Peptides against a protein of PDB entry 5EIB. Designs and how they scored, part 113

Target 1, 366 residues: chain A of PDB entry 5EIB
Amino acid sequence: VDLEPGTMDSVRSGPFGQIFRPDNFVFGQSGAGNNWAKGHYTEGAELVDSVLDVVRKESESCDCLQGFQLTHSLGGGTGSGMGTLLISKIREEYPDRIMNTFSVMPSPKVSDTVVEPYNATLSVHQLVENTDETYCIDNEALYDICFRTLKLTTPTYGDLNHLVSATMSGVTTCLRFPGQLNADLRKLAVNMVPFPRLHFFMPGFAPLTSRGSQQYRALTVPELTQQMFDSKNMMAACDPRHGRYLTVAAIFRGRMSMKEVDEQMLNVQNKNSSYFVEWIPNNVKTAVCDIPPRGLKMSATFIGNSTAIQELFKRISEQFTAMFRRKAFLHWYTGEGMDEMEFTEAESNMNDLVSEYQQYQDATAD
Target 2, 366 residues: chain A of PDB entry 5EIB as posed
Amino acid sequence: VDLEPGTMDSVRSGPFGQIFRPDNFVFGQSGAGNNWAKGHYTEGAELVDSVLDVVRKESESCDCLQGFQLTHSLGGGTGSGMGTLLISKIREEYPDRIMNTFSVMPSPKVSDTVVEPYNATLSVHQLVENTDETYSIDNEALYDICFRTLKLTTPTYGDLNHLVSATMSGVTTCLRFPGQLNADLRKLAVNMVPFPRLHFFMPGFAPLTSRGSQQYRALTVPELTQQMFDSKNMMAACDPRHGRYLTVAAIFRGRMSMKEVDEQMLNVQNKNSSYFVEWIPNNVKTAVCDIPPRGLKMSATFIGNSTAIQELFKRISEQFTAMFRRKAFLHWYTGEGMDEMEFTEAESNMNDLVSEYQQYQDATAD

## One batch from the design tools (peptide; made by RFdiffusion4, then SolubleMPNN)

Design b2_p15_4_s1 (from b2_p15_4, 8 letters changed)
Fold by OpenDDE base, seed 3:
Structure b2_p15_4_s1 (fold): chain B 366 residues (1-366), chain A 15 residues (1-15)
Amino acid sequence: as target 1 above (366 residues)
Amino acid sequence: MEKIERARERREALE
């Protein structure tokens, strides 16, 4: 789905264009112009019914619909505005189904779009209310991984998207292979989301190795476990050491000893015990899939529900507040029929979310 | 529907 036809043509002409059903290409003629309000109230609102028709058709073809998965950017107008409109509409029509998102957070390091803090804040407000599970993929973290860990001098969107795709493949492993932990979206939610509003995940993928070092790196369970819990490996720009894990899931792929995995997972928990809440029992879950990802002998994917995620929201909130106090570009949104109060409501809800994470970070076992 | 309709009404009032 896109508000611009050119993106769809690129997908169709691409090497994987044939994997998608032609009837499932829904696109507009006028883009959102990086404006959430265009995506949500005008251009996106005109297109959303056509998308919902496709969603209904595909949902009816499912023997057992678990839920929906959306991949979108929160910086642009289409992914943010239309994406959150679509989430809202799907939630209204399918209230008992899981809403899962891969939400790409904007970063000034990656994009020069000045209104990204508005689009992100308005989107997060919708995600808090209308999603059950949100993987926070922060372009800042992705850029830093590409630059620092992968040793890419000038990270491209292609490089960032490679990390996203690896992560998405990792977190969906349990859904695609039988007999795994979190074999469905609902089980994942039960294991990962102790409080409904606190459903924002910090993902990570291992191994991450620079091209120059790939030949010298052994892939071992200890190394995967160590890298997976490294703050520099997080695909959300927050430090887990500044918060506490509410819940963690680790998904290992490849031929490895379950015993070794369990030992390493226990060791890393014990080493990092101060970074876990003590009042949620059995809050670390581990899965092992014998099937490695393509081109790797083994991998590990990390899913963390950490109170440190508030650092990401604080960053966005600070950027938002700095713009909103100046009333910068507000006329672009209000001109689309958006109420200025929606900015204040979104800011308030994000600040409440930050406060909730902080409350549970500071909570002790009574 | 109500939210989108309210936005439309606000746009029309600005024209």
Scores: peptide ipSAE 0.449, ipTM 0.931, DockQ to the pose 0.900
Fold by OpenDDE base, seed 4:
Structure b2_p15_4_s1 (fold): chain B 366 residues (1-366), chain A 15 residues (1-15)
Amino acid sequence: as target 1 above (366 residues)
Amino acid sequence: MEKIERARERREALE
């Protein structure tokens, strides 16, 4: 789905364009112009019914519908505005199904679009209320990984998208291969989301290796385990040491000893025990899949529900506040039928979410 | 020019 036709042509001409049904390409002509309100109230509202018709058709063809997975950006107008409209409409029609998202968080390091903090804040407000599981794919973190870890002097969207694809492949491993932990979206929610509003995940991937050093690294279970818990391997620009893990899932891929994985996972938990809440029993889950990702002998994927995710929301909130105090570009949103009060409500709800994370970070078992 | 390249140019101009 897009409000611009050119993205659909890129997908169709791509190496996997033929895996999608032609009738499932729903697109507009005008785009959202990086405006959430255009995506949510005008251009997106005109297209949403056509998308819902396709969603219904595909849902009816499912033997067992678990839920929905949306991949979208929060910085642009289409992914943010129309994406959150679509989430709302799907939730209204399928209230008993899981809503899962891969939400790409904007960064000034990756985009020059000035209004991204507005689009992100307005989107987060919708995601808090209307999703069950949200993977925070932070362009800040992706850029920093590309630049600092992968030693790419000039990161491209291709480089960032490679990390996104690796992460998405990792976190969906248990859904794609039978007999694994979190084998369905509902089980994932039960294991990862102890409080309904606190459903924003910090994903991580290992190995992250520069092209120049790949030839010299032996991948071991201890190295994967250590890298997976390293803040530099997180796809969200948060330091887990500044918060506490509510829940963790670790997904190992490749031929390895389950015993060695369990030993290393226990060691990393014990070493980092101060960064876990003690009042959620058995809050770390581990899975091992014998099938490695393409091009690797082994990998580890991390899913963290951490109170440190508040750093991401604080960053967006600070950027939002700096613009909103000046009433910068508000006329672009109000001109599309949006009320200025919706900005204040979205800011308030995101700040409440930050406060909730902080409350649970400070909570003790006593 | 990609948005990421423009973002880089802005950072370089601020340094």
Scores: peptide ipSAE 0.047, ipTM 0.690, DockQ to the pose 0.020
Fold by OpenDDE base, seed 2:
Structure b2_p15_4_s1 (fold): chain B 366 residues (1-366), chain A 15 residues (1-15)
Amino acid sequence: as target 1 above (366 residues)
Amino acid sequence: MEKIERARERREALE
């Protein structure tokens, strides 16, 4: 789905365009112009019914529908505005199904779009209310990984998208292969989301190795485990050491010893015990899949529900506040029929979310 | 539907 035809044509003409049904390409003509309000109330609102018709058709063809997975950006108008409209409409029609998102967080380091803080804040407000699981993929963190860890001098969107693809492949491993932990979206939610509003995850992937070092690096379970828990490998721009893990899932892929995985996972928890909440028992889950990802002998994917994620929301909130106090570009949104109160409500809800994370960070076992 | 309709009404009031 896109509000621009050119994006859809690029996907259709691409190497994997044939894996999608032609009738499942739903697109507009005008785009959203990086405006959440165009995505949500005008251009997106005109297109949403045609998307819902396709969603219904595909849902009816499922023998066992678990839920929905949306991949979108929060900085643009289509992914943010229309994406959250679609989430809301799907939630209304399928209230008993899991809503899962891969939400790409904007960063000034990667994009020059000035209104991204508005689009992100308005989107986060919708995600808090209408999603069950949200993987926070932060363009700032992706850029930093590409530059610092992968030693790419000029990271491209292709380099960032490669990390996103690896992460998405990793976190969906348990859904795609039988006999795994978190084999369905609901089990993942039960294991990862102790409080309904606190459903934002910090993803990570290992191995992350520079091209120059790949030849010399042995892929071992200890190295994967160490890298997976390293703050520099988080795909959200948060330091886990500034918060506490509520829950963690680790998904190992490849031929490895389950015993060695369990030992290394226990060791890393014990070493980092101060960064876990004590009042959630058995809050670390581990899965092993014998099938490695393409091109690797082994990998590990990390899913963290950490109170440190508040750093990401604080960053967005600060940027939002700096613009909103000046009423910068508000007329672009109000001209699409938005109320200024929707901005203050979205800001308030995001600040409440930050406060909730802080409360649980400071909570002790009674 | 109500939210989209309210937005439409606000746009029409600006025209």
Scores: peptide ipSAE 0.461, ipTM 0.933, DockQ to the pose 0.900
Fold by OpenDDE base, seed 5:
Structure b2_p15_4_s1 (fold): chain B 366 residues (1-366), chain A 15 residues (1-15)
Amino acid sequence: as target 1 above (366 residues)
Amino acid sequence: MEKIERARERREALE
């Protein structure tokens, strides 16, 4: 789905364009102009019913519909505005199904537009209310990984999207291969989301590899485990050491000893025990899939529900506040029929979310 | 639907 036809044509002409049904390409003509309100109330609102028709058709063809997965950018008007409209509409029609998102967070380091803080804040407000699980893929973190870890002097969207793809492949492993931990979206939610509003995840991946980089030597299970818990491997720009893990899932892929994985996972938990809440028992889950990712002998994917994710929301909130106090570009949103009060409501809800994370960070076992 | 309609009404009031 896109409000611009050119993006869809690029996907269709791409190496994987044939994996999608032609009738499932839904697109507009005018784009959202990087405006959340245009995506949510005008251009996106005109297109949303046609998307819902496709969603219904595909849902009816499912033997066992678990839920929905949306991949979107929170900085752009289509992904943010129309994406959150679509989430709301799907939630209304399918209230008993899981809503999962891969939400790409904007960064000033990788920004084409000045209004990204507005789009992100307005989107987060919708995600808090209407999603069950959100993977926070932060362009700040992706840029830093490319620059600092992968030693790319000028990270490109291609480089960032490679990391996104690796992460998405990793976190969906259990959904794609039978008999794994979190084999369905509902089980994932039960294991990862102890409090309904605190459903934002920090993904991480090991080993970190760039496109076209030589095949790294096979890592060991200890090395994978250590790298997976390293803040430098997090796809959200948060330091887990500044918060506490509510829940963790670790997904290992490749031929390895389950015993060795369990031993290393126990060791890393014990070493980092101060960074876990003590009042959630058995809050670390581990899966091993014998099928490695393409081009690797083994990998590990991390999913963390950490109170440190408040750092990401604080960053967005600070940027939002700096613009909103100046009333910068508000007329672009109000001109689409958006109420200025929706900005203050979104800001308030995001600040409440930050406060909730802090509350559970500071909570002790009674 | 209600949110979209309210936004339409606000746009029309700005014209």
Scores: peptide ipSAE 0.464, ipTM 0.934, DockQ to the pose 0.895

Design b2_p15_4_s2 (from b2_p15_4, 6 letters changed)
Fold by OpenDDE base, seed 5:
Structure b2_p15_4_s2 (fold): chain B 366 residues (1-366), chain A 15 residues (1-15)
Amino acid sequence: as target 1 above (366 residues)
Amino acid sequence: DEKIEEARKRKEELE
């Protein structure tokens, strides 16, 4: 789905364009112009019914519908505005189904789009209320990984999207292969989300290796485990050491010893025990899938529900507040019929979310 | 959707 027709042509002409049904391509003509309000109230609102018709048709074809997965950018008008409209509409029609998102967070390091803080804040407000699980994929973190770890001098969107795809493949492993931990979206929610509003995940992937060093790297379970818990491998620009893990899932892929995995997972928890809440028992889950990812002998994917995710929301909130206090570009949103109060409501809800994370970070067992 | 309709009305008032 896109509000721009050219995006659909690019997908269709791509190496995997034929895997999608032609009838499932829904697109507009005008685009959202990086405006959340155009995506949510005008251009997106005109298209949403056509998307819902496709969603219904595909849902009816499912033997057992678990839920929905949306991939979107929170910086752009279509992904942010229309994406959150679609989430809301699907939630209303399918209240008992899981809503899962891969939400790409904007960064000034990657994009110069000035209104990204507005689009992101307005989107987060919707995601807090209408999603069950949200993977926070932060363009700032992706850029830093590409530059620092992968040694790419000028990271491109292609480089960032490669990390996104690897992460998405990793976190969905248990959904795609039988007999795994978190084999369905609901089990994932039960294991990862102890409090309904605190459903924003910090994903990570290992191995991350520069092209120049790849030939010299041995892929071992200890190295994967260490790198997976390293802040430099997090796909969200947060330091886990500044918070507490509420819950963790680790997904290993490839042929490896279960004993070695269990030993290394225990060791990393013990080493980092101060970064876990003590009042949630058995809050680390591990899965091993014997099927490696393409081109790798083994990998590990990390899913963390950490109170450190508040650093991401604080960054967005600070940028939002700096613009909103000046009333900068507000007429672009209000001109689409949006109420200015929605900005204040979104800001307040995101600040409340930050406060909730901090509360649980500071909580102790009674 | 009530919110969409309200937004539409606001937009029309601004035109």
Scores: peptide ipSAE 0.501, ipTM 0.948, DockQ to the pose 0.963
Fold by OpenDDE base, seed 3:
Structure b2_p15_4_s2 (fold): chain B 366 residues (1-366), chain A 15 residues (1-15)
Amino acid sequence: as target 1 above (366 residues)
Amino acid sequence: DEKIEEARKRKEELE
């Protein structure tokens, strides 16, 4: 789905264009122009019914619909505005289904779009209310991984998207292979989301190795476990050491010893015990899939629900506040019919979310 | 959607 036809043509002409059903390509003629309000109230609102028709058709074809997965950017107008409109509409129509998102957070390191803080804040407001599970894919973190860990001098969107794809493949492993932990979206939510509003995940993938070091790296369970819990490996730009894990899931792939995995997972928890809440029992879940990802002998995917995620929201909130106090570019949003009060409501809800994470970070077992 | 309709009305009032 896109408000710009040119993006859809690029997907169709691409190497995987044939994997998608032609009837499932829904696109507009006028882009959102990086404006959430255009995506949500005008251009996106005109297109959303056509998307919902496709969603209904595909949902009706499912023998057992678990829920929905959306991949979108929060910096642009389409992914942010129309994406959150679509989430809202799907939630209204399918209230008993899981809403899962891969939400790409904007970063000044990757994009010069000045209104990204508005689009992100307005989107997070919607995600807090209308999603059950949100993987926070922070472009800042992805850029830093590409630059520092992968030793890419000038990271491209292709390089960032490779990390996203690896992560998405990792977190969906349990959904694609039977008999695993978190075998469905609802079980994942039950295991990962102790409080409904606190459903924002810090993902990570291991191994991450620079091209120059690939030949020298042994892939072992200890190394995967160590890298997976490394703050530099997080695909959300926050430090887990500045917060506490509410819940964690680790998904290992490849031929490995379950015993070794359990031992390493226990060791890393014990080593990092101060970074876990003590009042949530059995808050670390581990899965092992015998089938490795393509081109790797083994991998591990990390899903963390950490109170440190508030650092990401604080960053966005600070950028938002700095713009909003100046009323910068507000006329672009209000000119689409958006009420200025919605900015204040979104800011307030994000600040409340930060406060909730902080509350549970500071909570002790009674 | 009531919110979308309200936004549409606001937009029309600004035009």
Scores: peptide ipSAE 0.491, ipTM 0.946, DockQ to the pose 0.967
Fold by OpenDDE base, seed 2:
Structure b2_p15_4_s2 (fold): chain B 366 residues (1-366), chain A 15 residues (1-15)
Amino acid sequence: as target 1 above (366 residues)
Amino acid sequence: DEKIEEARKRKEELE
């Protein structure tokens, strides 16, 4: 789905365009112009019914519908505005199904789009209320990984998208292969989301190795485990050491010893015990899949529900506040019929979310 | 939806 036809044509003409049904390409003509309100109330609202018709058709063809997975950016108008409209509409029609998102967070390091803080804040407000699971993929963190860890001098969107793809493949491993932990979206939610509003995940992937070092690096379970818990390998721009893990899932892929995985996972928890909450028992889950990802002998994917994620929301909130106090570009949104009060409501809800994370960070066992 | 219709009305009032 896109409000611009050119994006859809690029996907259709791409190497994997044939894996999608032609009738499932739904697109507009005008785009959202990086405006959440165009995506949500005007251009997106005109297109949403045609998308819902396709969603219904595909849902009816499912023998066992678990839920929905949306991939979108929060900086643009289509992914943010229309994406959250679609989430809301799907939630209304399918209230008993899991809503899962891969939400790409904007960063000034990657994009020059000035209104991204508005689009992100308005989107986060919707995600808090209408999603069950949200993977926070932060363009700032992706850029930093590409530059510092992968030693790419000029990271491209292709390099960032490669990390996103690896992460998406990793976190969906348990859904795609039988006999795994978190084999369905609901089980993942039960294991990862102790409080309904605190459903924002910090993903990570290992191995992340520079091209120059790949030949010399042995892929071992200890190295994967160490890298997976390293703050520098988080795909959200948060330091886990500034917060506490509520829950963690680790998904190992490849031929490895389950015993060695369990030992290394226990060791890393014990070493980092101060960064876990003590009042959630058995809050670390581990899965092993014998099938490695393409091109790797083994990998590990990390899913963290950490109170440190508040750093990401604080960053967005600060940027939002700096613009909103000046009423910068506000007329672009209000001109689409949006109420200015929705900005204040979205800001308030995001600040409440930050406060909730802080409360649980400071909570002790009773 | 009510919110979309409200937004449409606001937009029409501005035009």
Scores: peptide ipSAE 0.504, ipTM 0.948, DockQ to the pose 0.968
Fold by OpenDDE base, seed 1:
Structure b2_p15_4_s2 (fold): chain B 366 residues (1-366), chain A 15 residues (1-15)
Amino acid sequence: as target 1 above (366 residues)
Amino acid sequence: DEKIEEARKRKEELE
């Protein structure tokens, strides 16, 4: 789904364009112009019914519908505005199904789109209320990984998207292969989301190696475990050491000893015990899938529900506030029929979310 | 959607 036809044409003409049904391509003509309000109230609102028709059709073809997965950006107008509209509409129609998102967070390091803080804040407001689980894929973190870890001098969207795809593949492993932990979206939510509003995950992936170093690096379970918990491998730009993990899931892929995995996972938890809440029992879950990802002998994917994710929301909030105080570009949104009050409500709700994370970070076992 | 309809009305009033 896109409000721009060119994006859909790129997908259709791409190496995997034939995997998707032609009838499932829904696109507009005008785009959202990086405006959340265009995506949500005008251009996106005109297209949403056509998307819902496709969603219904595909849902009816499912023997056992678990829920929905949306991949979208929060910086653009379509992914943010129309994406959150779709989430709302799908939730209204399917209130008993899981809403999962892969939400790409904007960064000034990656994009010069000045209104991204507005689009992101307005989107987060919707995601807090209308999703059950959201993977925060932060372009800030992706850029830093590409530059610092992968030693790419000038990271491209292709490089960032490679990390996104690896992460998405990793976190969905348990859904795609039988007999795994978190084998369904609801079980994942139960294991990962102790508090309904605190459903934003920091994903991580290992191994992350520069092209020049890949050939010399032995992949071992201890190394994967260490890298997976390293702040530098997080796909969200927050330091887990500045917060506490509410819950963690680790997904190992490849031929390895489950015993060794369990030992290493126990060791890393013990070493990092100060970064876990003590009042949530058994808050670390581990899965092992014997099937490695393409091109790797083994990998580990991390899913963290950490109070440190408030750093990501604070960054967005600070950027939002700096623009909103100046009333910068507000006329672009209000001109689409959006109420200025929605900005204040979205800001307030995101600040409440930050406060909730902080509350649980500071909570002690009685 | 009431919110969409309200937004549409506001947009029309601005035009």
Scores: peptide ipSAE 0.515, ipTM 0.950, DockQ to the pose 0.969

